# Peptides against a protein of PDB entry 4Z63: the designs that were tried, part 4

Target 1, 334 residues: chain A of PDB entry 4Z63
Amino acid sequence: LCLGMNDLTGNIPEDLFHLKRLNLLGIQENRLSGSLSREIRNLSSLVRLDVSWNLFSGEIPDVFDELPQLKFFLGQTNGFIGGIPKSLANSPSLNLLNLRNNSLSGRLMLNCTAMIALNSLDLGTNRFNGRLPENLPDCKRLKNVNLARNTFHGQVPESFKNFESLSYFSLSNSSLANISSALGILQHCKNLTTLVLTLNFHGEALPDDSSLHFEKLKVLVVANCRLTGSMPRWLSSSNELQLLDLSWNRLTGAIPSWIGDFKALFYLDLSNNSFTGEIPKSLTKLESLTSRNISVNEPSPDFPFFMKRNESARALQYNQIFGFPPTIELGHNN

## One batch from the design tools (peptide; made by RFdiffusion4, then SolubleMPNN)

Design b1_p24_7_s2
Fold by OpenDDE base, seed 2:
Structure b1_p24_7_s2 (fold): chain B 334 residues (1-334), chain A 24 residues (1-24)
Amino acid sequence: as target 1 above (334 residues)
Amino acid sequence: SYITTFDEELLEELEKKLEELKKK
């Protein structure tokens, strides 16, 4: 049953919960309000639940133990409060959980040993506090993780060295500290292709340790951190780099010539830093900017990107990395 | 400009809508 993209108001009719054979309930992009009914438990055949972009409030009901077939739960952009219900945090069937842009709070706790099918987690823009959950690497299929815009004070857990399934990771604006430790840990994530760390590590030094290596890194965003130091030499070994944003930092020194050696680099933003010297001539030889063959078919993160042009302007949303225009931004290096 | 993975304006709009609903 798909009732999305309407102007439906009120609550879900109770009679809808008598549909025991229902596999898909989509009521997204409406004005549905109140609590999400516990009677969802009666939808025992439910595979996909989409309640996103509504006005739901209260706690998410703890009924997911009665939904053994549920693979997809989409609840982004609602007013949900409280924590992740215990039955949801222990769901063995769940593949995707999206609760981005809610008011969920407390410590983030997932039973990753039980959540054997979880491959995508979006909890960005909530009110979670405390530390990053050390057991996230126990979610052996977890590929996409967005935890941006929460208050995860402290450092990236050492356990994340073992996060082999991790491919796409965003921690932007999560009150993280110690960039040297974070990069030192995350370099061990062999499948990591996308790393977004914007608005963390305020005023720290970007490490220039030649021992750091990100083999499969395609997207690195570490913008608006007020980072000091220079262009990191370790980045030169990330031969698959497609997008680099180090804008709005306090980086100094010359832009190195090796920046033009990235064959796949189509988006470069080094703006609003303190770089000096000449623009490397090698940037004029970037093949990705001269050839129209951007392979649009590469896997992208499940979480959206936002380009914030001005603090007062609405951010532009990009659902795919290749949605970004080919860009070289070197402005405001004074 | 800089890239991030959140939009603060979406939060503010949602909070305003929720407050309006509580007043009804």
Scores: peptide ipSAE 0.453, ipTM 0.821, DockQ to the pose 0.908
Fold by OpenDDE base, seed 3:
Structure b1_p24_7_s2 (fold): chain B 334 residues (1-334), chain A 24 residues (1-24)
Amino acid sequence: as target 1 above (334 residues)
Amino acid sequence: SYITTFDEELLEELEKKLEELKKK
């Protein structure tokens, strides 16, 4: 049953929960309100539940043990409160969990040893606190992780050295500390292609450790951290780099010539730093900007990107990396 | 401008809508 993108109001009719053979319930992008009924438990054949972009409130019902076929749960942009229900945090069938932009709180706890099918997790823009869950790497299929805009005080766990499945990771604005430790750990994530760390590590030094290596890094965003230091030499080895945003930091020194050697680099923002010297001539030879043949068919993160232009204005949403216009921004460096 | 992976304004808009609905 697909009733998304309407102007439906009120509660879900209770009779809908009698549809025991229902595989897909999509009621997204409506004005449905109240609590999400516990009677969802009656939808025992449910594979996909999309309640996103509604006015739901209260706690998410702890009924996911009665939904053994549920692969997709989308509840982003609602008013859900409380924690992740125990049955949801232990779901062996769940592939994708999206609860971005809710009011979920407490310590984030997932039973990753039970969540054997989980490949995408979006819990961005919630009220989770405490530490990052150390057992997250035990989710052996977990590829996409957005934990942005939570309050995860402390450091990236050492256990994330073993996060081999991790490809797309956002921790933007999550009150994280120790960028040197974070990068030192995350470099061991062999499949990591996208790393977003914006609005963390306030005033720390960006490490220039030649031992750091991100083999498959395509997207690096470390904006608005007030980071000190220079362009890190270790980044020059990330030959697949497509997007680099280091804007709104306190980076100094010259922009190195190797920045123009990235064949796939189509988006570069180094604006609002303290870089000095000349613009490298190599930037004028970026193949991705001279040739129109950017391979648009590469996998993107499941979580959206947002370009924040002004603090008071709504950010522009980009659902794909290649949705960003080809950009070289070097403004406001002095 | 800078890139992030969150938009708080969407939640604020939702909260306002919820408050409006509770007053009816």
Scores: peptide ipSAE 0.494, ipTM 0.855, DockQ to the pose 0.866
Fold by OpenDDE base, seed 5:
Structure b1_p24_7_s2 (fold): chain B 334 residues (1-334), chain A 24 residues (1-24)
Amino acid sequence: as target 1 above (334 residues)
Amino acid sequence: SYITTFDEELLEELEKKLEELKKK
């Protein structure tokens, strides 16, 4: 049953929960309010639940132990409070959990040893506090992780060296410290293609350690961190780099010529830094900017990107990396 | 410009809507 994109108001009718053979319930993009009914437990055949973009409030009901077939739970953009229910945090069937843009709070806890099917987790823009969950690498299929805009004070856990499944990771604006440690840990994530760290590490030095290596890195965003230092030499080994945003830092020195050697680089933002010297001639030869044949079939994270042009404008949403226009931004370096 | 994975304005709009609903 799909009733999304309407102006439905009030609560879900109780009789809907008598549909024991229902595999899909989509009621997204409405004005449904109140608590999410505990009677969802009666939908024992449910595979997909989408309640996103509503006005639901209260705690998420702890009934997911009665939903053995549930693979997809989408609850983004609601007013949910409290924590992740224990039954949800232990769900062996769940593949995707999206609770972005809610008011969930407390310590983030997931039983990753039980969550054997979890591949995508979006908990961005919540009120989680404390430390990053050290056991996230125990979620053996977890590829997509957005934890942006929470209050995860401290450093990236050492356990993330073992996060082999991690492909797409955002920790934007999560009060993280020690960029050197973070990069030193995350370089061990052999499948990491997308790393977004915007609005962290305030005023730290960007490490220029030649021992750092990100083999499969395609997207690196470390914007608006007030980082000091220069263009990191270790980045030159990331031959698959497609998008680089280091804007709004305090980086100095020359833009190195090796930036023009990235055959797939179609988006470069180095604006609002303190770079000096000449623009590398190699940037004018970037094949990705001259050829329209950027392979659109490359994997994209499940979480959206947002481009903020200025503080007063609404951020533009991009659901895919290739949705970004080919860009070279080098402005405001003088 | 800078890229991130959150929309702060969307959260603020949602919070306002929730407050309005509580007042009704």
Scores: peptide ipSAE 0.421, ipTM 0.790, DockQ to the pose 0.896
Fold by OpenDDE base, seed 1:
Structure b1_p24_7_s2 (fold): chain B 334 residues (1-334), chain A 24 residues (1-24)
Amino acid sequence: as target 1 above (334 residues)
Amino acid sequence: SYITTFDEELLEELEKKLEELKKK
């Protein structure tokens, strides 16, 4: 049953929960309000539940043990409070959990050893606090992780060295500290292609440790951290780099010539730094900007990107990395 | 401009709508 993108108001009719053979319930993008009914438990055949973009409030009901076929739960952009229910945090069937843009709080706890099918987790823009869960690498299929805009004070856990499934990771604006430790840990994530760390590590030095290596890194965003230092030499070894945003930092020195050697680099933002010297001539030879055929068919993160132009303006949403226009921004340097 | 993975305005809009519903 798909009732998304309407102007439906009120609560879900109770009789809807009598549909025991229902595999898909999509009621997203409405004005549905109140608590999400515990009677969802009666939908024992449910594979996909989309309640996103509504006005639901209260705690998410702890009934997911009665939904053995549930693979997709989308609840983003609601008013949910409390924690992740125990049954949801232990769901062996769940592939995707999206609860972005809610008011969920407390310590983030997932039983990753039970969540054997979880491949995508979006808990961005919530009120989770404490440390990042050290057991996330135990979610052996977890590829997409957005934990942006939470209050995960401290450092990236050492256990994340073993996060082999991790491909797309965002921790943007999560009160993280110690960029040197974070990069030192995350370099061990052999499948990591997208790393977003914007609005963390306030005023720290960007490490220029030649021992750092991100083999498969395609997207690196570390914007608006007020980072000091220079363009990191270790980045030159990330031959697959497609998008680099280091804007709104305090980076100094010259823009190195190797920045133009990235064959796939189509988006470069180094604006609002303190770079000096000449613009490298190698930037004029970026193959991705001269050739028309960038293969748009590469896998992208499940979480959206946002380009924030002005603090007072709505951010532009990009659902795919290749949605970004080919860009070289070097403005507002010294 | 800079890239991130959250939109504050979407949250604020939702919070405002939720507050309006609580007043009804």
Scores: peptide ipSAE 0.485, ipTM 0.843, DockQ to the pose 0.894

Design b1_p24_7_s3
Fold by OpenDDE base, seed 4:
Structure b1_p24_7_s3 (fold): chain B 334 residues (1-334), chain A 24 residues (1-24)
Amino acid sequence: as target 1 above (334 residues)
Amino acid sequence: SYITTFDEELLEELQKLLEEQKLL
């Protein structure tokens, strides 16, 4: 049943939950309000539940143990409060959980040993507090993780060295500290292609440690951190780099010539830093900007990107990395 | 401009709508 993208109001009719053969319930992009009914438990054949972009409130019902076929739960952009219900945090069937942009709170806890099918987790823009869950690497299929805009004070857990499944990771604006430790840990994530760390590590030094290596890194965003230091030499070894945003930091020194050696680099933002010297001539020879059709079909994170142009303007949403226009921004360097 | 993975304005708008609904 697909009722998305309407102007439906009120609550879900209880009789809808008598549809025991229903595999897909999509009621997204409406004005549905109130609590999400516990009677969802009666939808025993449910594979996909999409309640996103509504006005649902209250706690998410703890009924996911009665939904053994549920693979997709999309609840982003609602007013859900409380924690992740125990049955959801233990779901062996769930592949994708998206609860981005809610009011979920408390300590983030997932039983990753039970969540054997979880491959995508979006809990960005909630009110989770405490530390990052150390057991996330136990989610052996977890590829996509957005935990941005929560209050995860402290450092990236040491256990994340073993996060082999991790490919796309955002922790932007999560009150993280110690960028040196974070990069030192995350470099061990051999499948990591996208790393977003914007609005963390305030005023720290960007490490120029030649021992750091991100072999498969395609997207690095570490913007608006007030980071000091220079362009890190370790980044030059990330030959697959496609997008680099280090804007709105306090980086100094020259823009190195090796920045033009990235054959796939199509988006570069080094604006609003303190870089000096000349613009490298190698930037004028970027193959991605001169000759290559960017392969639009590369895998992208499940979480959206946002380009914030002005604090008072709505950010532009990009659902894919290749949605960004080919860009070289070097402005506002002094 | 800078890239991030959240939209604060969207969150604020939603929170306002939710608060208004509780008052009705």
Scores: peptide ipSAE 0.501, ipTM 0.846, DockQ to the pose 0.880
Fold by OpenDDE base, seed 2:
Structure b1_p24_7_s3 (fold): chain B 334 residues (1-334), chain A 24 residues (1-24)
Amino acid sequence: as target 1 above (334 residues)
Amino acid sequence: SYITTFDEELLEELQKLLEEQKLL
C-alpha cells in the first residue's frame, strides 16, 4: 500500500493493521501525526515500512520482533524521541535503517552481532550522545553509515580499524576530536571510498604523515574544521580521488603540483584557507574536467550531501556524488 | 561554500511544525 506524497493527516487507520499479507507500507511525505501505532506488529508480512517525512512523535514502538521479514525501515524526517527500540536494534532481517532527522537521544546502542543483514544505517541529525558505538564493526555487512550531527564526543574507536564492510562514512559535526587518531584508524578500512568529517577537530593540525594511506578513497570532505598545517602528502597516494573539499580551514603553504595528477578528480574546493604561491599548472590539465565522460553509474552513499553556500541560505542537496558540478574553487586564500 | 551531510534549516522547520501541531 503506497499512500505517499499526499496531504494525509491524523493517524494511520486501525483497520490498515489488519492487512496481515501486506508486504509494503509507504505513507511517506504526508502530515501524519501522533505516535506510530504499536499495531504495526500485526503486519507480520511487512518487508518495507516507509513513514518518512511526516509529523510522527513519541517513541518508536518496540514491536520489530513481530516483523521477521522487515528489511527496510524508513522513518527519516519525523519527531521521534527516545532511543532505538530493543527489537529494532536486534533485528536480524533489517537491511536498511533510516532514522535521519529525528529527535532520538541517549547512547546509540545496536546489537551488531544480531543485525546480520544491516547494510545501511542513517542516524544523522539526531540527539545521540556519548561515544561512537565501538561494536559497529561487528555489523559485518554495514556499508553505509551516517552519524552526522550528533554529539559523539571523543575519538573514533580503535575497533573501527576492523570495519572492513565500511564504504561510505559521514561523521560531520559530531563533536569529534583527534583527527590524527581518526585518520590513523580509518585508513585501515579497506573498502572506504567516501569519508566526510566536516565540522570536527576544531583547530587541530591536519596530519602530514606519509605513513597514512587511503587506497580506495574517492571522496574526502574535511571542511570547516579550522585545521592547521599544509596539504597532506599522504593524500597524493589516493589515486582514485574524485572529490576533495578542504575548504574553510587554516591550511598554509603551497598547493602542491601532485593535485593535478588525480585523473578522476572533478571537484576540488580549497577555498577559505591561507594557501600561498602559484596555482599549479597541472590543475589546468585535469582530464576529468576536460572530458564529458563522467561515469554516472558509480555507487554512491545512501545519505545525502549538502552544499552550504551561505549560513543563512538553504543548503543545496545532492543525492549522488556526480550530482556535484565539476568545480575548482581556490578563492579566499590570503 | 562547503560540503556536509546535514541541513540544519530542515530540522528547525520540522520542529516548528511539530510544535504547532501540539498546540492544536
Scores: peptide ipSAE 0.502, ipTM 0.852, DockQ to the pose 0.899
Fold by OpenDDE base, seed 5:
Structure b1_p24_7_s3 (fold): chain B 334 residues (1-334), chain A 24 residues (1-24)
Amino acid sequence: as target 1 above (334 residues)
Amino acid sequence: SYITTFDEELLEELQKLLEEQKLL
């Protein structure tokens, strides 16, 4: 049953929960309000539940133990409060959990040993506090993780060295400290292709340790951190780099010539730094900017990207990395 | 411009809408 993208108001009719054979319930992009009914438990055949973009409030009901086939739960952009229900945090069937843009609070706790099917987790823009959950690497299929805009004080857990399933990771604006430790840990994530760390590590030095290596890194965003230092030499070994945003930092020195050796680099933003010297001639020879044959069919993160132009302007949403225009931004350097 | 993975304005708009509904 798909009732999304309407002007539906009020609560879900209770009689809807008598549909025991229902595999898909989509009621997204409405004005549905009140609590999400516990009677969802009666939808024992439910595979997909989409209640996103509504006005739901209260706690998410703890009924997911009665939904043994539920693979997809989308609840983003609602007024949900409290924590993740215990039955949801222990769901063995769940592949995707999206609760971005809610008011969920407390310590983030997931039973990753039980959540054997979890592939995608989006909890961005909530009120979670405390530390990053050290047991996230125990979610053996967890590939996509967005935890942006939460208050995870401290450092990236050392356990994330073992996060082999991790491919797409965002921790933007999560009050993280110690960029050297974070990069030193995350370099061990062998499948990591996308790393977004914007608005963390305020005023720290970007490490230039040649021992750092991100073999499969395609997307690196470390913008608006007020980072000091120079262009990191370790990045030159990331031959698959497609997008680099280091804008709005305090980086100094020359832009190195090796920046033009990235065959797949189509988006480069080094703007609003303190770089000096000449623009490398190698940038004028970037194959990705001269040839139309960028492979558009690469897997993207499940979480959206946002380009923030001004503090007062609505950010532009990009659902795919290749949605970004080919860009070289070197403005506002000294 | 800089890239991120959150939209704070969207949350603020939603919170306002939720508050308005509680007042109605």
Scores: peptide ipSAE 0.478, ipTM 0.836, DockQ to the pose 0.877
Fold by OpenDDE base, seed 3:
Structure b1_p24_7_s3 (fold): chain B 334 residues (1-334), chain A 24 residues (1-24)
Amino acid sequence: as target 1 above (334 residues)
Amino acid sequence: SYITTFDEELLEELQKLLEEQKLL
């Protein structure tokens, strides 16, 4: 049953929960309000539940143990409060959990040993606090992780060295500290292609450790961290780099010539730093900007990107990396 | 400009709508 993208208001009719053979319930992009009914438990054949973009409130019901076929739960952009229900945090069937843009709180806890099918997790823009869960790498299929805009404290856990499934990771604006440790850990994530760390590590030094290596890194965003240091030499080995945003930092020194050697680099923002010297001539030879053959069909993160022009302006949403226009921004380097 | 993975304005808009719903 697909009732998304309407102007439906009020509560879900109770009789809807009598549909025991229902595989898909999509009621997204409406004005449905109140609590999400516990009677969802009666939808025992449910594979996909989409309640996103509504006005639901209260706690998410702890009924996911009665939904053994549930693979997709989308609840982003609601007013949900409380924590992740225990049955949801232990779901062996769940492939995708999206609860971005809610008011969920407390310590983030998932039983990754039980969540054997989880491949995408979006809990961005919530009120989770405490430390990053050390057991996330135990989610052996977890590829996409957005934990942005939460109040995590401390550093990236050492256990994330073993996060082999991790491909797309955002921790933007999550109060993280110790960028040197974070990069030192995350370099071991062999499948990591997208890393977003914007609005963390405030005032720290960007490490220039030649031992750092991100083999498959395509997207690196570490903007608005007030980072000191220079363009890191270790980045020159990330030959697949497509997008680099280091804007709104305090980086100094020259822009190195190797920045123009990235054949796939189509988006570069180094603006609002303190870079000096000449613009490398190699930037004028970026193949990706001269040839329109950007492979638009590469896998992107499941979480959206947002471009902030300034702190007061509404962000522009980009659902795919290749939605960004080819860009070289070097402005405001004084 | 800078890239991030969250939109606070969207959250604020939602919160206002939720508050309005509680008042009805």
Scores: peptide ipSAE 0.494, ipTM 0.853, DockQ to the pose 0.907

